# Peptides against a protein of PDB entry 3OGK, part 16

Target 1, 307 residues: chain A of PDB entry 3OGK
Amino acid sequence: ATPDRLSRRFPNLRSLKLKGKPRAAMFNLIPENWGGYVTPWVTEISNNLRQLKSVHFRRMIVSDLDLDRLAKARADDLETLKLDKCSGFTTDGLLSIVTHCRKIKTLLMEESSFSEKDGKWLHELAQHNTSLEVLNFYMTEFAKISPKDLETIARNCRSLVSVKVGDFEILELVGFFKAAANLEEFCGGSLNEDIGMPEKYMNLVFPRKLCRLGLSYMGPNEMPILFPFAAQIRKLDLLYALLETEDHCTLIQKCPNLEVLETRNVIGDRGLEVLAQYCKQLKRLRIERGADEQGMEDEEGLVSQRG

## One batch from the design tools (peptide; aimed at target 1 N28 E288 A291)

Design b1_p12_2_s4 (made by RFdiffusion4, then SolubleMPNN; from b1_p12_2, 8 letters changed)
Fold by OpenDDE base, seed 2:
Structure b1_p12_2_s4 (fold): chain B 307 residues (1-307), chain A 12 residues (1-12)
Amino acid sequence: as target 1 above (307 residues)
Amino acid sequence: SYRERLLERREA
């Protein structure tokens, strides 16, 4: 489909999702194909799609100029922007979006590659937005943004229900969790083991409605922080947790209402048996292959045809 | 990158 054909057929379009071609893991390996650029689509949106509220770009090249044009064209009418596995922009483009689209409800940059110039975009979002429901920069690296801005967003956005972040030390998010009273989903962050202070995370207080969770680097020493509310957990992302087979069994037994589990093959046949026994509400199971498959054919953590 | 570090730790 071409942008021109789309607008002629659907002038009142409210939601648009564009998918680029499948690509390798590295963004720099994407061929320079004009079909992968959002530019012609942004032009069409700006000129002819005046009712568009939701834009989802997946695996596309997006420049700062594209984001600036989109931001100015849609302004407060833009409710959703998802830059899903995109590349080509900087934080200046994000700044333009949050500056001009002050009523944005969903902002996603998950797995996108970008150049970070500063943390101004998150600060601007914190200072002016009260509408945000979903913020997702999971699997990205922002080194210049402040956890205090995230806390401000939580205080000001009463409808904030889902937040996925990159490499924040979890203890820096204590204020955020306290402020995010309606938060249902949290993913990301960083748990850092401290041999001298093994219980440094034990006093962490989570939002009361939290039921979808994925803490990065969570090991067996940190896992008990979930036990007080494990019965209300509906979704777990354990892909980047540091749990062994037995740890999986321990946690799964405490989550009888689990509906979605994402984990690695370390769960093993034993973990799958425990899952079947205790999690009768399970709807989706994702198991990714870990590096352990190459060397430990006979050890725990392999999913076989038995499981 | 954060993603690379996550993958490295998962593989360790």
Scores: peptide ipSAE 0.319, ipTM 0.864, DockQ to the pose 0.221
OpenDDE base, seeds 1, 3, 4, 5: peptide ipSAE 0.278, 0.312, 0.271, 0.239; ipTM 0.850, 0.859, 0.845, 0.825; seeds 1, 3, 4, 5 fail the geometry check

Design b1_p12_3 (made by RFdiffusion4)
Pose (drawn by RFdiffusion4):
Structure b1_p12_3 (pose): chain A 307 residues (1-307), chain P 12 residues (1-12)
Amino acid sequence: as target 1 above (307 residues)
Amino acid sequence: SFKKKMEEIRKE
């Protein structure tokens, strides 16, 4: 339908969610220029959806111009913006929205592709934003943003509940973790072990409410930092973990309250057996396919009728 | 990187 039709039928929308490209686009089957331009919708938002406080674009093309218009037109009213698997914008667009939308509660860019010219958008949030509840750049290449800015955001945003990040060194986020007192969910970061520091981590202060998490590149040697509070973990994202079938069993075994698990097929039939009696409350399971080229990551990394 | 490899495999 045309944007005109949407605003005529529902002039007082508070929340809007638009999907563009077919689902196939998540698997590199759809041309990049196929469509899903968000622009006519942003123009319609400017003129006729004067009550909109939340926008979620999914698999759509979003330009800097379009986000500059959205930020100016909705300003302090924009409580939530989700750029979900979108493309076509840059850090100029992010900066525009974080400077004009001073009261953003939830900002999300998971799996989006954009050009990164600088890191001022994150710094701008750190300097002025107090209301942020959820910040999410989970699956994203950011090389110019400072972990100091993220820590500062945690110090200023009392209601920060959920943060998902890129390839920050976990050690650089120690300050962030101490400051994020109310943090219930963390995903991302980078666990980089060097033989030089056998106990490079073991001294992580995780927020005492963290119960939904996934540490990227987590190996067997760093896995134990979760044991002190594994009884509390309700959601686990081992999708980007570097741990073998045996290690999965050991960790899953310690999470009796786990309700959501996402993992690669390295979990193996053996891991599913463990999951089968320790985690009776499990509600959602997703076993993605792993490195399927040179053996199934190990000789147990195949799930079957047994599992 | 590992994530890029997993994404490539997944998207294939």

Design b1_p12_3_s1 (made by RFdiffusion4, then SolubleMPNN; from b1_p12_3, 8 letters changed)
Fold by OpenDDE base, seed 2:
Structure b1_p12_3_s1 (fold): chain B 307 residues (1-307), chain A 12 residues (1-12)
Amino acid sequence: as target 1 above (307 residues)
Amino acid sequence: SYRDKLRKIRES
């Protein structure tokens, strides 16, 4: 479809999702006529799609100018912006979005590639937004944003239910978790094993409604922090956990209400057996295969046709 | 980088 045809056919469009080419193409030489640029769509949105409140760009090229135009055109009417695996923008573009779209409810830039200039965008969001429900910069690298701003967001946005972050030390998020009283989903962060302080994470207090969780670098020493509320866990993202087969078995048996599990091949046939035994409400299972060469060394870490 | 570390985990 073309932007002009879209507006003519659907002048009252409220939600738009555009998908670009596969990720592999995004990092190659992209010709000007690739069609992966959001610019013509943003122009059309600005001019003709005046009821649009939700925009999802997937694998698109997005410039700061595009974001600025979109922000100014939709302003407080924009409720959702998802930059899903996009590239081409900087944090200046994000700043424009949060500056002009002060009632945004969902802001996502998961797996997007961008240039980080500063942390002002998150600070601005923290200072002025009270509507945020979903914040997702999972699998991104923000080094200049402050966990304090995240805490402020949690305090001010009472409807905040899902937050996915990058490389925040989990201990720096204690204030965030305390403030995020209605948080149901959390992914990301960084657990750093300290042999000298094996219990440094044991006093972490998670939001009471937390039921969808994925902690990066969670190993067997940190895993027990989940046990107090394991029975209420509905979704686990273990893709970036450091759990072996036995660890999976231990955790899974404590999560009888698990509905969604995402993990790697390390779960093994044994883990799958335990999963089948204890998780009768399981609806979705995603198992990503690691490199076969590493999997062969651990027989239990292999998922076969049996499991 | 954080992304590199995550990628390493997924590839393991």
Scores: peptide ipSAE 0.467, ipTM 0.933, DockQ to the pose 0.274
OpenDDE base, seeds 1, 3, 4, 5: peptide ipSAE 0.372, 0.466, 0.451, 0.395; ipTM 0.908, 0.937, 0.934, 0.921

Design b1_p12_3_s2 (made by RFdiffusion4, then SolubleMPNN; from b1_p12_3, 9 letters changed)
Fold by OpenDDE base, seed 3:
Structure b1_p12_3_s2 (fold): chain B 307 residues (1-307), chain A 12 residues (1-12)
Amino acid sequence: as target 1 above (307 residues)
Amino acid sequence: SYRDRLRKIRES
């Protein structure tokens, strides 16, 4: 499809999702005009898609200039921007988006690759936005943003329901969790084991409505922090947890209302049996097999054909 | 990097 064809067919389009590069394709093998750059689409959005409020770019090349043009063209009409596994931009582009699109509700840059210049974009968002519902920079590397800005966002955006972050120490997010009264989903952060203080996370207080959760580096020592509200958990992301098979069984037994589970092959046949026994409302199950485990089909903790 | 650590977990 071409941008001009889209606008001619659907001049009143409100939502656009574009998918770029196939995962298996090398960039150098793709023709320059294959459609991997968002530039011609941003031009078309600016000129001919005046009702567009939701934009989702997946695996696209996005420059700061593209983001700046999009931001200025759509301004407060832009409600959703998802940069899903995109590349080519810096935090200056993000700053332009949050500066000009002050009523944005969903901002996603999950697994995008970018150059981080500063943390101004998150600070600007914290200072001026009250509309945000979804913030997602999961599996990104921001080193210059402040957890205090995240707390400010939680305080000012009362409709904030989903937040996914990168490498924040969970203890630095105590203020955020306290402020995020309506938060339903949280993913990311970092749990750091301290042999000298094994209980350092036991007093964490989570938002009362939290029901979709994925904590990075959560091990069996940290897992009990979920037990007080495990019965209300509906989605659990254990892809980056440090749980063994029996740990999975322990947690799953406490989540009878679980609807979505994402985990690794370590859950094993036993974990799947427990899942089937205790989680009768399960709708989706994602199991990723580790690269090292693919060749070892007979090892304990592998999902067999019976699972 | 953070991504490298996450990848290492997924590959284990």
Scores: peptide ipSAE 0.495, ipTM 0.942, DockQ to the pose 0.257
OpenDDE base, seeds 1, 2, 4, 5: peptide ipSAE 0.494, 0.476, 0.484, 0.485; ipTM 0.941, 0.938, 0.940, 0.940

Design b1_p12_3_s3 (made by RFdiffusion4, then SolubleMPNN; from b1_p12_3, 9 letters changed)
Fold by OpenDDE base, seed 3:
Formats: C-alpha cells, sequence, structure tokens
Structure b1_p12_3_s3 (fold): chain B 307 residues (1-307), chain A 12 residues (1-12)
C-alpha cells in the first residue's frame, strides 16, 4: 500500500497502524526501498488525514523530524501514538510529541531503540498532561528520566490505568503507586535482591485496582507481595520473573481469576496442570521456550506434549 | 544493559 492510496480511499481515517521491517530484513534480505521509513506516511497524515487521532508504527524507521512534523500536524487531536519496536529517533522527538500533543492519552515506545539525550520529555509530560491513560516504555533504556515525574503524571492524570516502565527500582516507585489510584496494569521495574534485607519489598503498597501485572526479576522471596491481591489478578506476565516450577504453582493457585498468563517453559507440565485446575477463566496462554532449553527435551521444567 | 539482562532471563 502507498500513503496516497490510503488517504484517497479513506480520507476520514481515525486510526492507522503500519508494520515495517520483517525479521528477514535484519539479514539484508529485503530491498533497500522496502518502505520502512515513516516519512512519506507522516507527510500524507499532515496533508490529507485530518481526522487521524491514533497512529501505530511497528518496526519502522522514525526520525525526530518525522515526530516533530506529526506532532505539529495533529497537535491536540492526536490521542494515541505507538512507536512499537521503532528506531531512528532521539528523546528530542519524544519531547516534540508531548509538547505539542498535550491531550495525548496513549504514548507507547515499547522495545524501541533511540538515543537518550535527557529526561525532558517525561518532565514536560508531567507538567502539562492531564489526559494520559496509557504510558508504555517497557523494555527501553531510559537512564535520565525521573521517577518523580512518573509520580506527578499519576497525580495529574486521574484516568491513568496502564503503565509499563523500564529499569526503575521498585522502591523508587512507592510515590507513584500511592498516587496512581486508578491504575489497573503495571509492568516492568526492577526488583533487586538484598541478602542483608530480604524483606525490603514486603511493605510495598500497590494500587487497589491493580489486576494486570508483570514485575521484572521477581523471585520467590518477592512473590509474596502479590498474595494480598492475587485473587484479583487477571493478567500475569512472568516472562522476566525468576520463578521455578514450584514457585509458578504456588502463585497460580492463588490467582483463580487469571485470564492471561505469559511465562517461560520453566512452568513445565506440573505448572500447566495446576493452571488447568485453579484457573478456569484462562483465555490466553503464552509460553516461551528458552534457547538453551530447546536442545534439552528431557530436562525438568519443560513443557511436553501433555501440556 | 537492561535489555540484555531481560534477554538473558528469557533465553535461560
Amino acid sequence: as target 1 above (307 residues)
Amino acid sequence: SYRERLRKIREA
């Protein structure tokens, strides 16, 4: 498809999702002019898609200039921007988006690769936005943003329901969790084991409506922090948890209302049996097999054909 | 990096 064809066929388009760069492109198997740049699409959006409020770029090349043009063209009409596994921009581009699109509700840059210049974009968002519902920079490398800005966003955006972050120490997010009264989903952060203070996370207070959760580096010592509200958990992301098979069983037994589970092969047949026994409302199951485990089919913790 | 640490978990 071409940008001009899209606008001619659908001049009143409100939502656009573009997918670029298949995996084969990583090995130079795709021609140079494969259409991975968003530039011609941004031009078309600016000129001919005046009702567009939602943009999703997946695996596209996005420059700061592209983001700046998009921001200025759509301004407060832009409600959703998703930069999903994109590359080519810096935090200056993000700053332009949040500066000009002050009523943005969804901002995603999950797994995008970018150059981080500063934390101004998150600060600007914190200072001026009250509309945000979804913020997602999961699996990104931000080192210059402040958890205090995240807390400010939670305080000012009363409709904030989903937040996914990178490498924030969970204890730095105490203020955020206290402020995020309507938060339903949280993913990311970092749990850091302290042998000298094993209970340092036990007093964490989560938002009352939290029901979709994925904590990075959560081990069996930290897992009990979920027990007080495990019965209300509907989605659980354990891909980056440090749980063994029996730990999975322990947690799953406490989540009878679980609808979505994402985990690794370590859950095993044992965990799948427990899942089937206790989670009767399960709708979606994602199990990833580790690279090192693929060649070792006889090891404990592998999902067999019985699973 | 943060991504590298996460990748190592998934690939273990």
Scores: peptide ipSAE 0.488, ipTM 0.938, DockQ to the pose 0.260
OpenDDE base, seeds 1, 2, 4, 5: peptide ipSAE 0.482, 0.470, 0.477, 0.475; ipTM 0.936, 0.934, 0.935, 0.935

Design b1_p12_3_s4 (made by RFdiffusion4, then SolubleMPNN; from b1_p12_3, 8 letters changed)
Fold by OpenDDE base, seed 4:
Structure b1_p12_3_s4 (fold): chain B 307 residues (1-307), chain A 12 residues (1-12)
Amino acid sequence: as target 1 above (307 residues)
Amino acid sequence: SYRERLEAIRRS
């Protein structure tokens, strides 16, 4: 479909999701006629889709100019922006979004590739937004943003329920967790081993309503921090955890209300057996396999075709 | 990088 045809057919469109082609090459090398640029769509949104409040771009090329135009066109009417696995923009584009769309509820940049100029976008968001419900820059690297701004967001946005972040040291998020009283989902962060302080994370306090969780680099030494509330966990993302088969078994046994599990092949047939035994409410299971890995029957750390 | 480390885990 073309942007102009879309607006003619659906002038009252409130939600738009566009998917680009799978990433086969660097986005900078994609020809203009590839169809992966959001520019013509942003133009159409600005001119003809006056009721659009939710925009989701997946695997598309998005420039700062595109974001600026979108921001100014929709302003406080924009409630959701998802830049899902997108590229081509910088933090200046993000700054424009949060500056002009001060009532945005969902902001996602998960797995997007961008140039980081500064941390102003998060600071601006912290200073002026009180509507945010979902913030997601999972699988991204922001070196210039402040965890203090994240804390401010949590304090000011009382409806904040889901936050997924990049490589923040978890201990730097103590203030955030304390402020985020209604947080139900958290993913990302960075757990860092310290030989001199093996229990450095044991006093970490999570939000009381937390039930969807994915901590990066969580190993067996850090895993016990989940035990006090493991029974209320409904979703686990263990894709980037450092847990072996037996560690999976240990944790799974403590999560009887688990509904969604995402993990790697390391869970093994034994882990799947334990999962079936203890997690009777499981609805979805994702197992990521390594390259050229085939499951072996009765092999620890490998999921066989049986499982 | 953070992303590279995560991807390394994913591939392991």
Scores: peptide ipSAE 0.569, ipTM 0.951, DockQ to the pose 0.263
OpenDDE base, seeds 1, 2, 3, 5: peptide ipSAE 0.568, 0.551, 0.555, 0.563; ipTM 0.951, 0.949, 0.949, 0.950

Design b1_p12_4 (made by RFdiffusion4)
Pose (drawn by RFdiffusion4):
Structure b1_p12_4 (pose): chain A 307 residues (1-307), chain P 12 residues (1-12)
Amino acid sequence: as target 1 above (307 residues)
Amino acid sequence: SVALEKFLKKIE
C-alpha cells in the first residue's frame, strides 16, 4: 500500500513497523538495489503521522537524508528507532537522530550495514542521553566508537536494561559492567585469550541481574566466568562462541532455568541429550549451521534423530 | 546468516 493509504486509515499511529526486502535477502539471494526504500514513508511520517513515537524498519534501504528528516520531524517524540537489517546510511544519519531525538528509549542497528566515518554518535549519546533503556548494535562493525562512551552511557541511564555490542574487548567494558546496575541482557563483546594471561578474565564483575546473555568468541577457558550465576541465566546465545561439543554440555548442564538457547550444530546429539533433562523449561531453541567445510567442527558436531 | 558465515570464515 501507499503511505497515503496508511495515514488516511490510521492517522494516529503511535508505532509503525515496515518490512521491505523478501526474507531471502538475509541469505544473499536478493539484489542489493531491489527496493525497500524507506523515504516515502519518512516523508509521510513528517506530514501526517504526527503522533508516531516508535519506528521499526526491517530489511529496508535507509539513507542519511531520510534519517535526518525523521529526526527533525519527530525529534523529542521518537522514543524508539529500530534499523533492523537495513542498509544505505552512515554515522551522519546516526548522529542526526541522537542529537535531535534527545529522549530515545530504544535505539537498534542489529545486522545493519552502513558507512562508519566516525564515532561521534555514541559520544553524543554519552554526553546528553539519560533515557536509554535498550541499545543494540549487536551484529555490526564499529571500529571508531569508544568503550569509554559506552561506560558513560551506563553511568547516566538508570533504566538501561539491555545492551548488545560489536567486537569490544570485554576487558575494556569492566567499567561499563559496574555502572550498568540494572542490566538484564548483554550480548557481544570479544573474549580474546592470550597464553600470556592464563587468568585474563576470571575477575569480571557481571551485573547482578544479567540473565540473558551471549559473549562472543567465548572459549572453554573463559566459559567458567558464567558459573557463579548460571542458575539465573534464562537466555543463552552461543551462536558466536568458540566452544566444543563437550564444553556445551558442561555449560548447558548448569542452566536449569534456561528458556532460550541459540547455538551452532556443534551442540551435537550429546548436547541435546544434556539439554533434554536439565532444562525442562526450554521454550525456544535454534541450532544454526556451523563451519561445514573441514569436518563438522568436531566428531560430535552433528545433530540427528538421536538428539 | 551472512554474519555467521563471516564469523565462521574468520575461525577457519

Design b1_p12_4_s1 (made by RFdiffusion4, then SolubleMPNN; from b1_p12_4, 4 letters changed)
Fold by OpenDDE base, seed 1:
Structure b1_p12_4_s1 (fold): chain B 307 residues (1-307), chain A 12 residues (1-12)
Amino acid sequence: as target 1 above (307 residues)
Amino acid sequence: SRALEEFLKRIL
């Protein structure tokens, strides 16, 4: 559909999701001249879609100017912005969004590529937002944002239930976890192995309601930190964990209420058997091929056609 | 992954 056709047909549209790379079945629906840029859509949103509260761009090119225009046009009416696998913007664009959209509830830039100028956007969000429910910059690289701002967000946003971050050292997030009393989902961080201090993460305290979790670089030495609340875990993201087949089996056995598992081929047929045995509530399984997983089909660390 | 999902749907 074209932006103008959308606004004419749905002037009271509240939620818009745009995909830059359509599935093959939708290829003919995207004019070649739109090039995956959000600009014409943002123009239409700004002019004609006055009820729009949720915007989701997936695999599109988004400029800072686009974000600035969107922010100013929707202001406090914008509740959700998802920049899903987008590119072309900088942290200045994010700053504009959080400056003008003070009541934003969901801010996502998962897997987006951007130029990082500073950490002001997160600081601004921390200073002014009290509505945030979901913050997600999973699989991104921010080097200039502060864990202290994340902690401030947790204190100020009582409805904060899901936070996904990049490669923050987990120990820097202790204050955040203490403040985020209602947090149900956390993904990301960085667990850095220290052979000289194997217990450095043992005192990590998670929010009491945490039930969806994905800790990056979690190895078998860190895995025990989950055991006290493993029975309440409903979703695990192990895509970036450093767990072997046996570690998967150990963890899965402790998560009888697991509904969603995302992991790599390292789970193997054995891990899948254990999963089937212990996780009767499982609804979704995603297995990705790890780049490091080389092996013959008959090895325990590989998922076969029987797995 | 799809084959695995189908398999798991059969065994769960």
Scores: peptide ipSAE 0.017, ipTM 0.560, DockQ to the pose 0.035
OpenDDE base, seeds 2, 3, 4, 5: peptide ipSAE 0.027, 0.019, 0.028, 0.035; ipTM 0.628, 0.596, 0.640, 0.655; seeds 2, 3, 4, 5 fail the geometry check

Design b1_p12_4_s2 (made by RFdiffusion4, then SolubleMPNN; from b1_p12_4 with V2L K9E K10R)
Fold by OpenDDE base, seed 4:
Structure b1_p12_4_s2 (fold): chain B 307 residues (1-307), chain A 12 residues (1-12)
Amino acid sequence: as target 1 above (307 residues)
Amino acid sequence: SLALEKFLERIE
């Protein structure tokens, strides 16, 4: 649909999701002449969609000007912004969003490609937002943001329940985890080997409600940090973990309440057998291909499990 | 269109 047609038909629209590269089933919903740019949609939002509180752009081109216009148009009425696998903007655009939309609850930039100018956007968010529930810049490259700002966000946003980050050194997030009392989901971080301090992560304390977890670069030496609360884990993201088949078996056996597992084919038939034996509440299984010892082409993809 | 309505219902 075109933006003008959408606004005329649905003037009270509260949520909008746009996909720049639609699948065949949705191809006719997005005219080809729009080229995957959000600009015409942002214009229409600014003019006619005055009740819009949730915006989700997937695989679209988003400029800083687009973000600035959207931010100013919706201001504190904007509760959700998801830049899902988008490109074309810089951190200046993000700064505009968090500056003007101070009551935003969900901010997602997962897998988006952007130019990083500074870390001001996260600092601004930390200084003024108390509404945030979901923060997600998973699988992004930030080098100029501060883990201290993330800690401040956790302290100020009592409803913060899900945080997914890039490659923060996990020890720099100790203060964040302490402050994030209601956090249920965490993905990302970076576990880094230190020959001189092999057990540097063993005393890491996680939020008490944490049940959805994905620690990047977690190896078998770090895996035991999960054991104290493994029974309450409902979702595991092991796509970026450094676990072998036997490590998977060890961890899975300790997670009887696991509902969602995402991992690589290194889990193997053995891991799947263990999963079936110990995880009776499993609802979703995702197995991705990787350069692993065992090949499991037949098990690749998302599989819905019977409870 | 009906297709658009169904799509919007899914995302709301």
Scores: peptide ipSAE 0.000, ipTM 0.332, DockQ to the pose 0.022
OpenDDE base, seeds 1, 2, 3, 5: peptide ipSAE 0.026, 0.026, 0.027, 0.028; ipTM 0.559, 0.552, 0.557, 0.569; seeds 1, 2, 3, 5 fail the geometry check

Design b1_p12_4_s3 (made by RFdiffusion4, then SolubleMPNN; from b1_p12_4, 6 letters changed; failed a check: near_copy:native)
Amino acid sequence: SRSLERFLERIR

Design b1_p12_4_s4 (made by RFdiffusion4, then SolubleMPNN; from b1_p12_4, 6 letters changed; failed a check: near_copy:native)
Amino acid sequence: SLSLERFLERIR

Design b1_p12_5 (made by RFdiffusion4)
Pose (drawn by RFdiffusion4):
Structure b1_p12_5 (pose): chain A 307 residues (1-307), chain P 12 residues (1-12)
Amino acid sequence: as target 1 above (307 residues)
Amino acid sequence: SFKEELEAIRKS
């Protein structure tokens, strides 16, 4: 339908969600220029959806121009913006929205592709934003943003509940973790072990409410930092973990309250067996495919009828 | 990187 039709039928929308490209685009089957331009919708928002406080674009083309317009038109009213698997914008667009939308509660860019010219958008949030509840740049290449800015955001945003990040060194986020007193969910970061520091981590202060998490590149040697509070973990994202079938069993075994598990097929039939009696409350399971070229990551990394 | 490899496999 045309944007005109949407605003005529529902002039007082508070929340809008638009999907663009077919689902196949998540698997590199759809041309990049196929469509899903968000621009006519932003123009319609400017003129006729004067009550909109939340926008979620999924698999759509979003330009800097269209985010500059959205930020100016909705400003302090934009409580939530989700750029979900979108493309076509840059850090100029991010900066525009974080400077004009001073009261953003939830900002999300998971799996989006954009050009990164600088890190001022994150710094701008750190300087002025107090209201942020959820910040999510989970699956994203950011090389110019400072972990100091993220820590500062945690110090200023009393209601920060959920943060998902890129390849920040976990050790750089120690300050962030101490400051994020109310943090219930963390995903991302980078666990980089060096033989030089056998106990490079073991001294992580995780927020005492963290119960939904996934540490990227987590190996067997760093896995134990979760044991002190594994009884509390309700959601686990081992999708980007570097741990073998045996290690999965050991960790899954310690999470009796786990309700959501996402993992690669390395979990193996053996891991599913463990999951079968320790985690009776499990509600959602997703076993993604792993590295399927040179053996199934190990000789147990195949799930079957047994599992 | 490892994540890029997984994404390449998944998207293939």

Design b1_p12_5_s1 (made by RFdiffusion4, then SolubleMPNN; from b1_p12_5, 6 letters changed)
Fold by OpenDDE base, seed 1:
Structure b1_p12_5_s1 (fold): chain B 307 residues (1-307), chain A 12 residues (1-12)
Amino acid sequence: as target 1 above (307 residues)
Amino acid sequence: SYRELLRKIRES
C-alpha cells in the first residue's frame, strides 16, 4: 500500500510498522521506488495520522529531516519509535526525537547505522524523560554517550524494564544497575578480561528482577556472576558471549527456567542435550552460524543434525 | 582474537 491509501483507510491508526527490503548492509542499497525511504510515510504521518503513537521502521532509510518532522508532528503523543536496522540518520535526528517526544516509552535503534556527532541525545533524554520503559541501542557504535546519563534515566524512569546498550564497560554501569530497580532485561555492555584480576566483575550487583540477559564478551571467568540468580533467568542472549561448549553446559544447567536461548553453533550437540535435559520450559531457540566458528577451540562446538 | 571476531560479526 501507499502512505495516502493507508491514511485514508485508517485515519485513526495507532501503530505503524514498515519493512524495507532485506539487504546485506545498512547502506542505501534500495531504490526509492522499492519503498526503502521513510520520507513519504513520515509526510503522511505528519499530515494525516494524528493518532499514531507507535512507529517501527525496519531496514529503512531514515534521514535527520525525517526524524525531525516525525518528532515535531507527534511530539508527546509518540510513545514508541523503533529504528530497527535503519540507516541514513545522525545523532542530531535522535536529539530531535528525544527533545520533542518527552513521553516516549520505547526508543530502539538496534543494529542501526548512523553518524555519531555527540552524546546530546542521551543527555537530553536523561534530563527530561520519566516515561521510558524500553531503551535499546544494542549492537550500535556509540562512543560519545555517557553512562552517567544512563544512570539518570534509570533513576528517573521508574517503569524502565528493558535496556540494551552497546559496548559500555560493565563496571561503568554499576550506578545504572543500582538505580534501575525494576529492570528485567539487560543486553550489551562489555566485559573486558583481565588475567591479572579474574574477580574483576564478581562484585557486580544486578537489579533484583533481572531475568533476561545478554552480556557481551562474557567468558567463563565472568559467567559465575550470573550464578546467584541463574534460576530466575528466562532469556539468555549468548550470541556475543565467549563461552565454549562446556561453558554453555555449565550455565544452562543452572537455568532451569530458561525460556529463550540465543547462541551460536558453539553450543554443540552436547549443549543441546543439556538444554533439553535441564530447561523444560524452553520456548525458543536460536542458533546462529557465524564466521567465528572457524576460530573455535572447542571441537564439540558444532551443532549437527543430531542436536 | 575470538573477541575481535565476535565484534566484527556484531558490526556486520
Scores: peptide ipSAE 0.034, ipTM 0.737, DockQ to the pose 0.249
OpenDDE base, seeds 2, 3, 4, 5: peptide ipSAE 0.032, 0.026, 0.033, 0.031; ipTM 0.728, 0.708, 0.734, 0.723

